# Ledger of designs, part 112: peptides against a protein of PDB entry 3HUF

Target 1, 320 residues: chain A of PDB entry 3HUF
Amino acid sequence: MWIIEAEGDILKGKSRILFPGTYIVGRNVSDDSSHIQVISKSISKRHARFTILTPSEKDYFTGGPCEFEVKDLDTKFGTKVNEKVVGQNGDSYKEKDLKIQLGKCPFTINAYWRSMCIQFDNPEMLSQWASNLNLLGIPTGLRDSDATTHFVMNRQAGSSITVGTMYAFLKKTVIIDDSYLQYLSTVKESVIEDASLMPDALECFKNIIKNNDQFPSSPEDCINSLEGFSCAMLNTSSESHHLLELLGLRISTFMSLGDIDKELISKTDFVVLNNAVYDSEKISFPEGIFCLTIEQLWKIIIERNSRELISKEIERLKYA

## One batch from the design tools (peptide; made by RFdiffusion4, then SolubleMPNN)

Design b2_p18_5_s2 (from b2_p18_5, 8 letters changed)
Fold by OpenDDE base, seed 4:
Structure b2_p18_5_s2 (fold): chain B 320 residues (1-320), chain A 18 residues (1-18)
Amino acid sequence: as target 1 above (320 residues)
Amino acid sequence: SEEDEKAEKEQEELLKEE
């Protein structure tokens, strides 16, 4: 989200979130959803127009800001952004930090991009929330991105957490739920005057972890917990692969259970299968190898003695 | 500074016409 602050009390000492939309900026405007009052004798009554675009798909992957357009409203002294005069037709900016000078005002409006990028675990939740979140200037998507700051967990009561949720947790992404998204949808008006009223997602995250026994106390409890072990996995989701990497596993990939030969078994401590293959093929698992699902692996990983548990299961099958 | 106040007043006069 874009946040503006200013020196010299020209914004009344307040920070403001700028959502996608158009804002008239000037001395003689009233603060509302489309106006930003700036208090300086050096600025025009209506000085500039700020236009913030909705996030692009690229912004989701890059963590780039919503495009920020600045137009001078034909003022005597013009508008500058990052010491450059804004062109007559306006200019567009993708920098994360903008120093906006209105006329000869000695104080600048400082616009900065606060990174907030929300990944969704399922397309249904994305479809429900994407439009609203985009109108808040929050990029959204389903695919893994290094720019993701938050991950929406689908609260299905009694279901195991998804691989996406497991991976998001290990990546130290802030896991949130629909309750946080609902809260975000309500703050749009309140944050016009004070950007500090933006809800803290970390409190939501702490509550999710505390109230769900499927999470370890910290990602650090799981990261590299299986260092030195080797697994084979079906060439499926990239998230599954990255999850296993974060556990410190050496990973081999295969396309079918038939590819699990004696050579692969000799180099592999266990095989990770998806639920569909595990359920359908459990009667036909290769001999001499421990096969489990990611969800079964996760149940072991969240235990304090995960290495000992895995070792015992591997040993049981080597001698069977 | 007094110079800044003078500059602000001159600007305010120049901006009254806008």
Scores: peptide ipSAE 0.047, ipTM 0.743, DockQ to the pose 0.189
Fold by OpenDDE base, seed 2:
Structure b2_p18_5_s2 (fold): chain B 320 residues (1-320), chain A 18 residues (1-18)
Amino acid sequence: as target 1 above (320 residues)
Amino acid sequence: SEEDEKAEKEQEELLKEE
């Protein structure tokens, strides 16, 4: 989201969130959802127009800012952004930091981008929330992104956490739920005057972890916990591969269960399968290898003695 | 300075008309 602040008292010492929309900026406007009052004798009654665009699909992958348009309203002394005069037709900016000078005002309005990018675990939740979040200037999507700051966990009562949730946790992404999204949607009006009123997702995240026994105490308890072990997996999802990599596993990929030969078995401690393959093929598993699902692996990893537990299961099957 | 006050007043007068 865009946040503005200013030197001196020209913004009354307040920080303000600028959501996507249009704002008239000047001395003789009243602060509301479409106006920004600036207190200076050097600023025109109506000085500039700011327009914040909704996030693009590219912004979801890059964590880039919503486009910031500035137009001077035909003022005598003009408007500058980053020491450059704004063109007659207005200019658009994608920099994360903007110094906006209105006329000859000695104080600048500083606009800065606070990165917030929300990944969803399922398309239904994305479809429900994307429009509202985009109107807050928050990029949203389904695919993994290095720009992701928050991850929406689907609260299905009694369901195991998904691979996406497991991976988001290990990446130290802030996991949030529908209750946080609902709260976030209501804050739009209250944060107009004070950007500090933006809800902290960290409290929501702490509550999710505390109330769900499927989470370890920290990501650090799981990261590289299986260093030195080797696994084989079906080439099914990038998230599953990245999850296993974060556990410190050496990973071999195969295309079918028929590719699990004696050579692969000799180099592999265990095989990770998806639920569908595990349930359908459990009667045809190769002898002498430990096969498990990613969810079964997760249940072992969250235990304090994960390495000992895995070692015992591997040994049981080598001597059977 | 008196010049700064004069410049500020002239600017204030110019901006009263805008």
Scores: peptide ipSAE 0.047, ipTM 0.709, DockQ to the pose 0.141
Fold by OpenDDE base, seed 5:
Structure b2_p18_5_s2 (fold): chain B 320 residues (1-320), chain A 18 residues (1-18)
Amino acid sequence: as target 1 above (320 residues)
Amino acid sequence: SEEDEKAEKEQEELLKEE
């Protein structure tokens, strides 16, 4: 989201969130969803127009800012952004930091991009929330991205957490739910004058972790917890591979259960399968190898003695 | 400074016409 601040009390000492939309900036306007009052004798009554675009798909992957357009409203002394005069037709900016000078005002408006990028675990939730979140200047998507700051967990009571949720947790992404999204949608009016009124996702995250026994106390408890073990994985999602890497596993990939030869078995402690393959192929598992699902592995990983538990299971099946 | 106040007043007068 874009946040503006200024020195010299020209913004009344307050930080303001700018959502996608158009704002008239000047001395003789009243603060609302479309106006930014600036208190200086050195600026015009109506000095500039700011236009913030909705996030692009590219912004979801890069964590880049919503495009920021500035137009001078034909003022005597013009408008500058980053020491450059704004062109007669206006200019567009993709920099994360903008110093906006209105006329000869000795104080600048500082605009900065606060990164917030929300990944969804399922397309249904994305479809429900994407429009509203984009109107807040928040990029949204389904695919894994290094730019993601938040991950939406679907609250299905009694279901196991998904691989996406597991991976998001280990990446230290803030896990949120529909309750946070609902709350976030209500703050649009209150944050006009005070950006500090933006709800803290960390409180929501703490509550999710506290109330769900499927999470360890911290990501650090699981990261590299299986260092020194080797697994084989059926060519599954990239998230599954990255999850196993974060556990410290050496990973071999195979395309089918038929590709599991004696050489692979000799180098592999266990085989990780998705639920569909595990359930369909239970009868055809190679002898002498421990096969489990990611969800079964996760249940072991969240235990304090995960290394001992996995070792016992490996030994049990080598001698069966 | 007094010079800054004078410059601000001159600018305020120029901006009253806008």
Scores: peptide ipSAE 0.047, ipTM 0.732, DockQ to the pose 0.154
Fold by OpenDDE base, seed 3:
Structure b2_p18_5_s2 (fold): chain B 320 residues (1-320), chain A 18 residues (1-18)
Amino acid sequence: as target 1 above (320 residues)
Amino acid sequence: SEEDEKAEKEQEELLKEE
């Protein structure tokens, strides 16, 4: 989201969140959802227009800012952004930091982008929330992104956490739920006057971990916990591959169960399968191979003695 | 400086007319 601050008292010592929308900036406007009062004798009554666009799909992958448009309202001394005069028709900016000078005011408005990018685990939740979150200037999507700061966990009572949730946790993203998204929607008006009223997602995350025994205490407890082991995986999902890499596993990929030959078996400690393949093919597993699902692996990884547990299972099936 | 105060005052007058 865009946050503005200013030097001196020209913004009354307040920080403001600017959501997507249009703002008239000047000395003789009242602070509201469409106006920013700036207190300086060197600023026109109505000085500039700020327009913040909704996030693009590209912004989800890059973590880039919503486009920031600045237009001078035909003032005598103009407007500058990053020491450059704004053109008569206005200019658009994608920089994460904007130094905005209104006329000859000795104090500058500083706009900075605070990255918040929300990944969803399922398309239904994305469809439900994307519009509202985009109106907050928050990029949203389904696919893995290095720009992702938050991940929405689907709360199904009694279900295991998804591979997406596991991976998001190990990537040190903030896991959130629909309750946090609902809370974000309620604070939109209150954060106009005080940007510090933005809800802390880390508190929500701490509560999720505390109340769900399927999470380890920290990502660090699981990262590289299986270093030195080798697995084979069916080439089905990129998230599953990246999850196994974060566990410190050496990964071999195969396209079908028929590709599991003696050579692959000799180099592999265990085979990781998705639930559908595991359930359908469990009767046809090659002898002497330890096969498990990612969810079964996760249950082992959460245990403090994960390395000992997996070693025992490998030995048990090698001699069965 | 007295010149800076005068320039600021002239600017204030110009901005009152806008």
Scores: peptide ipSAE 0.046, ipTM 0.704, DockQ to the pose 0.137

Design b2_p18_5_s3 (from b2_p18_5, 8 letters changed)
Fold by OpenDDE base, seed 3:
Formats: structure tokens, C-alpha cells, sequence
Structure b2_p18_5_s3 (fold): chain B 320 residues (1-320), chain A 18 residues (1-18)
């Protein structure tokens, strides 16, 4: 989201969140959802127009800012952004930091981008929330992105957490739920004059972990916990691969269960399968190899003695 | 600065003529 603050008292010492939309900036406007009052004798009654666009799909992958347009409203002394005069037709900016000078005012408005980018675990939740979140200037998507700051967990009562949720947790992404998204939707008007009223996602995350025994106490408890072990997996999911890498596993990939030969078995401690393949092929598993699902692996790795547990299972099946 | 005070006065004069 865009946040503005200013030097001196020209913004009355307030920080404001600018959501996607259009703002008239000047001395003789009243602060609201479409106006920013700036208190200086050097500033015109109506000085500039700020227009913030909704996030693009590209912004989800880059964590880049919503496009920020600045137009001078035909003032005598003009408007500058990053010490450059704004053109008569306005200019658009994608920099994360904007120093905006209105006329000859000695104090500048400083706009900075606070990255908030939300990944969804399922398309249904994305479809439900994307429009509202985009109107807050929050990029949204389904695919893994290095720019993601938050991950929406789908709470189905009594279901195991998904691979996406597991990976988001280990990646140290802030896991949130629909309750947090609902709260974000309600604060839009209240944060106009006080950016500090933005809800803390870390508090939501702490509550999710506290109330769900499927999470370890921290990502650090699981990261590299299986260092020195080797696994093989079907080349089905990039998230699954990245999850296993974060556990410190050496990973071999195969295309079908038929590719599991004696050579692969000799180099592999266990095979990781998705639920569908595990359930369909459990009768035809190769002899002498430990096969498990990611969800079964997760149940082992959240235990304090995960290395001893996995070793016992490997030994049991080598001699069965 | 003297330039800032001059700019403020010029802007105040313009705002009196509008």
C-alpha cells in the first residue's frame, strides 16, 4: 500500500494510507477519501491530483507498487517528483519512494510503498476476495511468488493443512484467514487519517498457530530438520519440491512409479507421493522402499524427534 | 530562507488577487 507522510506540519503530523483512487491535493480541501489537505501558504488551493491505480498481475510477482500518477493542476510554481518537474499532462511513477514537492513549499510529501501481497491457497477464495483486496491496493494470486507477504489459509474444520500452507509457513510468510480479510475490509475508511490503524497480520498469525496443533512453534524448528536424508518425488508440484528443499532434503525427481529402479532405491531414503498417487498405487509400491505422503511427512517433522522417527520407519521397511 | 519568505509573500499576493 502507498503511505504518505510529510516534513514539518504540512500534513498535520499524520501518516495516510492511499488506496487506489483519485485524490485532490491542496491547501483549501478537506481531508476525506478523495482529498488531501496540505497546510502551507506556498501551496495552491487545489495544487495536484494523485491517482493510484489498482495492482496489476505483474505486481503480484514483483511486489512492485501500484502505479502512482501525479498531475499538476496548472499551478504557478508546478509540482516536482524526485526533483523532476511533472509534465503538464501528468506523469506516472513505479518507484517505491516518491519525494513530492508542491510549488515552492520547503517541505515535501514523502510517499513510500509498504509491500503487502496476498497468496491464496484455492481459486474459490481468490475469486471471493481479489476485487476487494485490489481496491485496497493489495496484489493477489494463486501461484507461488517471492513477493508474497501473506498467505490465506483455507479453514476447513477437521482437515489437515495443505502443502501450500506448509510451504508458506516454512517460507516465513504470514499466514492469515478469512477473519483477517474481513477485518481489512472494515478499516478502509478509518485508516485514511491514521495509517497505524491498519490491522496487524502478525497477531492473526499468532492466533492461528496457537489454536492449531498442526503447526510447529516456529519455521526454524522444521527448516533443515531432515538434513542428510534423501528423497524421491513425482515431478508434480513446484511447491512440494520447494517444501522438501526447505526441510534440507536431497531430492530426486521421477515421472512415474515405474521409474523407481534399484539405482534410485539405493540412493533414496524414502519416496514422497501426493495423496491421489499414494491411495491408488499403495498396493504396487516397490519392495524395500518407504513411501509416504507430504501430509504424513509433515506429521513426522512437527515432532521434536523427527529424525529418529523417520529413521525408524526407513529401517522397518528395508527389512520387511 | 529569504527566498522562501519571498515565495510565500508572492503566493499570498496571488491568492489575494484570486
Amino acid sequence: as target 1 above (320 residues)
Amino acid sequence: SEEEEKAEKEQEELLKEE
Scores: peptide ipSAE 0.102, ipTM 0.792, DockQ to the pose 0.174
Fold by OpenDDE base, seed 2:
Structure b2_p18_5_s3 (fold): chain B 320 residues (1-320), chain A 18 residues (1-18)
Amino acid sequence: as target 1 above (320 residues)
Amino acid sequence: SEEEEKAEKEQEELLKEE
């Protein structure tokens, strides 16, 4: 989201969130959803127009800002952005930091981009919330991105957490739910005067972890917890692969259960299967190797003695 | 500063004509 603040008292010492939309900026406007009052004798009654665009698909992957357009409203002394005069037709900016000078005003409006990018685990929830979040200037998507700051967990009562949720947790993304999204949708009016009123997602995240026994106390308890072990997995999910890497596992990939030969078994401590393959192929598992699902592995990983638990299961199958 | 006071006066004069 874009946040503006200003030097001196020209914004009355307030920080404001600018959502996607159009704002008239000047001395003789009243602060509302479409106007920004700037208190200086050196500023025109109506001085500039700010236009913030909705997020692009590229912004979801890069964590880049919503495009910020500035137009001077035919003022005598013009408008500058980052010491450059705004062109007659207006200019567009993709920099994360903008210093906006209105006329000869000695104080600048400072605009800065606060990164917020929300990944969804469920396409139905994305479809429900994406429009509203984009209108807040928040990029949204389904695919993993290095720019993601928040992850929406689907609250189905009694369901196990997904691989996406497990991976998001280990990546130290802030896990949020539908209750936080609902709250976030209501703040649009309240944050006009005070950007500090933006809800803290960390409280929501703490409540999710506290109330769900499927989460460890911290990501650090799980990261590299299986260092020194080796696994084999089907090359089906990038998120599953990245999850296993964050556990510190050496990973071998195979295309089918038939590719699990004696050589692979000799180099591998256990095989990770998806639920569908695990349930369908239980009878055909190779002898002498421990096969489990990611969800079964996760249940072991969240335990304090995860290494001992895995070692015992590996030993049981080598001597059986 | 004298420059700020001059800029304010020039703008007060301009804003009287608008």
Scores: peptide ipSAE 0.094, ipTM 0.790, DockQ to the pose 0.147
Fold by OpenDDE base, seed 4:
Formats: C-alpha cells, sequence, structure tokens
Structure b2_p18_5_s3 (fold): chain B 320 residues (1-320), chain A 18 residues (1-18)
C-alpha cells in the first residue's frame, strides 16, 4: 500500500494510506476519499492530482508499488517528485519512495510503498477477494512469489492443511484467513486520517497457529529438520519440491512409479507421493521403499522427534 | 527556520496574485 507522511506537520502529523484512486491535493480541500489537505501557505488551493493505479500482475511477482501518477494542476511553482519537475501532462512513478514537493513548500510529502502481497491457496477465494484487495492496492495471486508477504489459508475445519499452507509457513509468510480479509475491507475509511489503524496480520497469524495443532510452534522447528535424508518425488508441483527442500532433503524427481529403479532406491530413504497416486497405487508400491504423502510427512515433521520417527519407518522397510 | 518563514511569505504573496 502507498503511505504518505510529511515533514513540518503539513499533513497534521498524520500518516495516510492512499488506495488506488484519484486524489486532489491542496491547501483548500477537505480530507476525504478523494482529497488530501496539505497545510502550508506555500501550497495552492488545488495544487496537484495524485492517481494511484490498481496493482498489475507484474506487481504481484516483483512486489513493486502500484503506479503513482502525479499531475500539477497548473500551479505557479509546479510540483516536483524526487527533485524533478513533474511534466505538463503528469508523470508516472514506480519507485518505492517518492519525495513530493508542492511548489516552494520547504517540507516534502514522503510517499513510501509498504509491501503487502497476498497469495491465495484456493482459486475460489482469490476470485472472491481479488477485486476488493486490488482496490486496496494489494496485489493478489495463486502462484508462489518472492514478493508474497501474506498467505490466505482456507478455514476448512477438520481438513489437513494444504502443501501451499505448509510451504507458506516454512517460508515465514504471514498466514491469514478470511477474517483478516474481511477486517481489511472495513478499515478503508478509517485509515484516511491514520494509517496506523491498518490491522496487524501478525496477531491473526498467531491466533491461527495457536489454535491449529497442524502447525509446529515455529518454522525453525521444521526447517532443515530432515537434513541428511534423501527422498524421491513425482515431478508434480514446484511448491512440493520447495517444501521438501526447506526440510533439508536431497530430492530426486521421477515421472512414474515405474521409474523407481534399484539405483534410485539405493539413494533414496523414502518416496513422497501426492494423494491421488498414493491412493491409487497403494497396492503396487515398490518393494523396500517407504512411500508416504506430503500430508503424512507433515504429520511426522511437526513432531519434535521427526528424525527418529522417519528413521524408524525407513528401518522397518529395509528389513521387511 | 527564518528562511522557511520567508519562503512561505513570498509564496503566500504570489498565491494571492493567483
Amino acid sequence: as target 1 above (320 residues)
Amino acid sequence: SEEEEKAEKEQEELLKEE
């Protein structure tokens, strides 16, 4: 989200979130959803127009800001952004930090991008929330992104957490739920005067983890917990691969269970299968290999003695 | 600062002409 602050109390010492939209900035405007009052004798009654665009698909992957357009409203002294005069037709900015000088005002409006990028695990939830979140200047998507700051977990009571949720947790992404998204939708008006009223997702995250026994106490309990073990997996999802990598596993990939030869067996401690293959092929598992699902693996890795548990299962099958 | 106050006064005069 874009946040503005200003020097010299020209914004009354308040920070403000700027959502996608158009704002008239000036001395003689009243603060509302489309106006920013700036208190300085050096600023025109209507000085500039700020236009913040909705996030692009690229912004989801890069963590780049919503495009920030500045136009001077034909003022005598113009407008500058990062010490450059704004062009007559306006200029667009993709920098994360903007120093906006209105006329000869000695104090600048400082606009900065606070990164918030929400990944969804479920396409239906993305479809439900994406439009609203984009109108808040929050990029959204389904795919893994290095820019992801938050991950939406679907609250299906009694279901195993998804691989996406597991991976998000291990990546130290803030896991949130629909309740947090609903709260975000309500604060749009309240944050006009005070950006600090933006809800803290960390409290939501703490509550999710505390109330769900499928999560370990911390990601650090699981990261590299299986260092020194080797697994083979079906080349199905990048998230599954990255999850296993974060566990410290050496990973071999195969395309079918038939590709699991004696050589692969000799190098592999266990085989990780997706649920569909595990359920369909239970009868035809290769001899001498421990096969499990990611969900079954997760149930082991959340235990404090995960290494001992896995070692015990591997040993049972080597002597069977 | 005195310079800021001077700049504000000069601009306030210039803005009265707008």
Scores: peptide ipSAE 0.096, ipTM 0.786, DockQ to the pose 0.190
Fold by OpenDDE base, seed 1:
Structure b2_p18_5_s3 (fold): chain B 320 residues (1-320), chain A 18 residues (1-18)
Amino acid sequence: as target 1 above (320 residues)
Amino acid sequence: SEEEEKAEKEQEELLKEE
């Protein structure tokens, strides 16, 4: 989201969130959803127009800012952004930090981008929330992205957390739920006057983790917890691969169960399968290798003695 | 402060002409 602050009390000492939309900036406007009052004798009654675009699909993957357009409203001294005079037709900016000088005002409006990108675990929730979140200047998507800051947990997924949720937790993404999204939707007007009124997602996250026994106490308890072990996985999803990497596993990939030869078995401590393959092919599993699902692996890794538990299961099947 | 006061005066004069 875009946040503006200013020196010299020209913004009355307030930090303001700028959502996608158009704002008239000047001395003789009243603060509201479309106006920013700046208190200085050195600025015009109506000095500039700020236009913030809704996030693009690219912004979800890059964590880049919503496009920020500045137009001078035909003022005598013009408007500068990052010490450059704004062109007569206005200019658009994609920098994360903007120093906006209105006329000869000695104090600048400082605009900065606070990155917030929300990944959804399911398309139904994305479809429900994307429009509202985009109107808050929050990029949204389904696919894994290094730019994601928040992850919406799927509550409809039965008694177990999804692989997406597991991976989001381990990569230290703030896990949120629909209750947080509802709360975000209500604060849009209140945060105009004070950007600090933005709800803290960490409180929602802490409550989710505290109340769900399927989460470890911290990501750090699980990261590299299986260092030194080797697994083979069916090439199914990038998220599953990245999840296993975060556990510190050496990973070999195979395309079919038929590719699991004696050589692969000799180099592999266990095989990770998706639920569909595990359930359909469990009768045809190679002898002498431990096969499990990601969900079964997760149940082991959340335990304090995960390494001991994995070792016991490997030994049990190697000597059976 | 002196630069601020000068900038304010220059702008106040110009805003009287607008």
Scores: peptide ipSAE 0.104, ipTM 0.797, DockQ to the pose 0.187

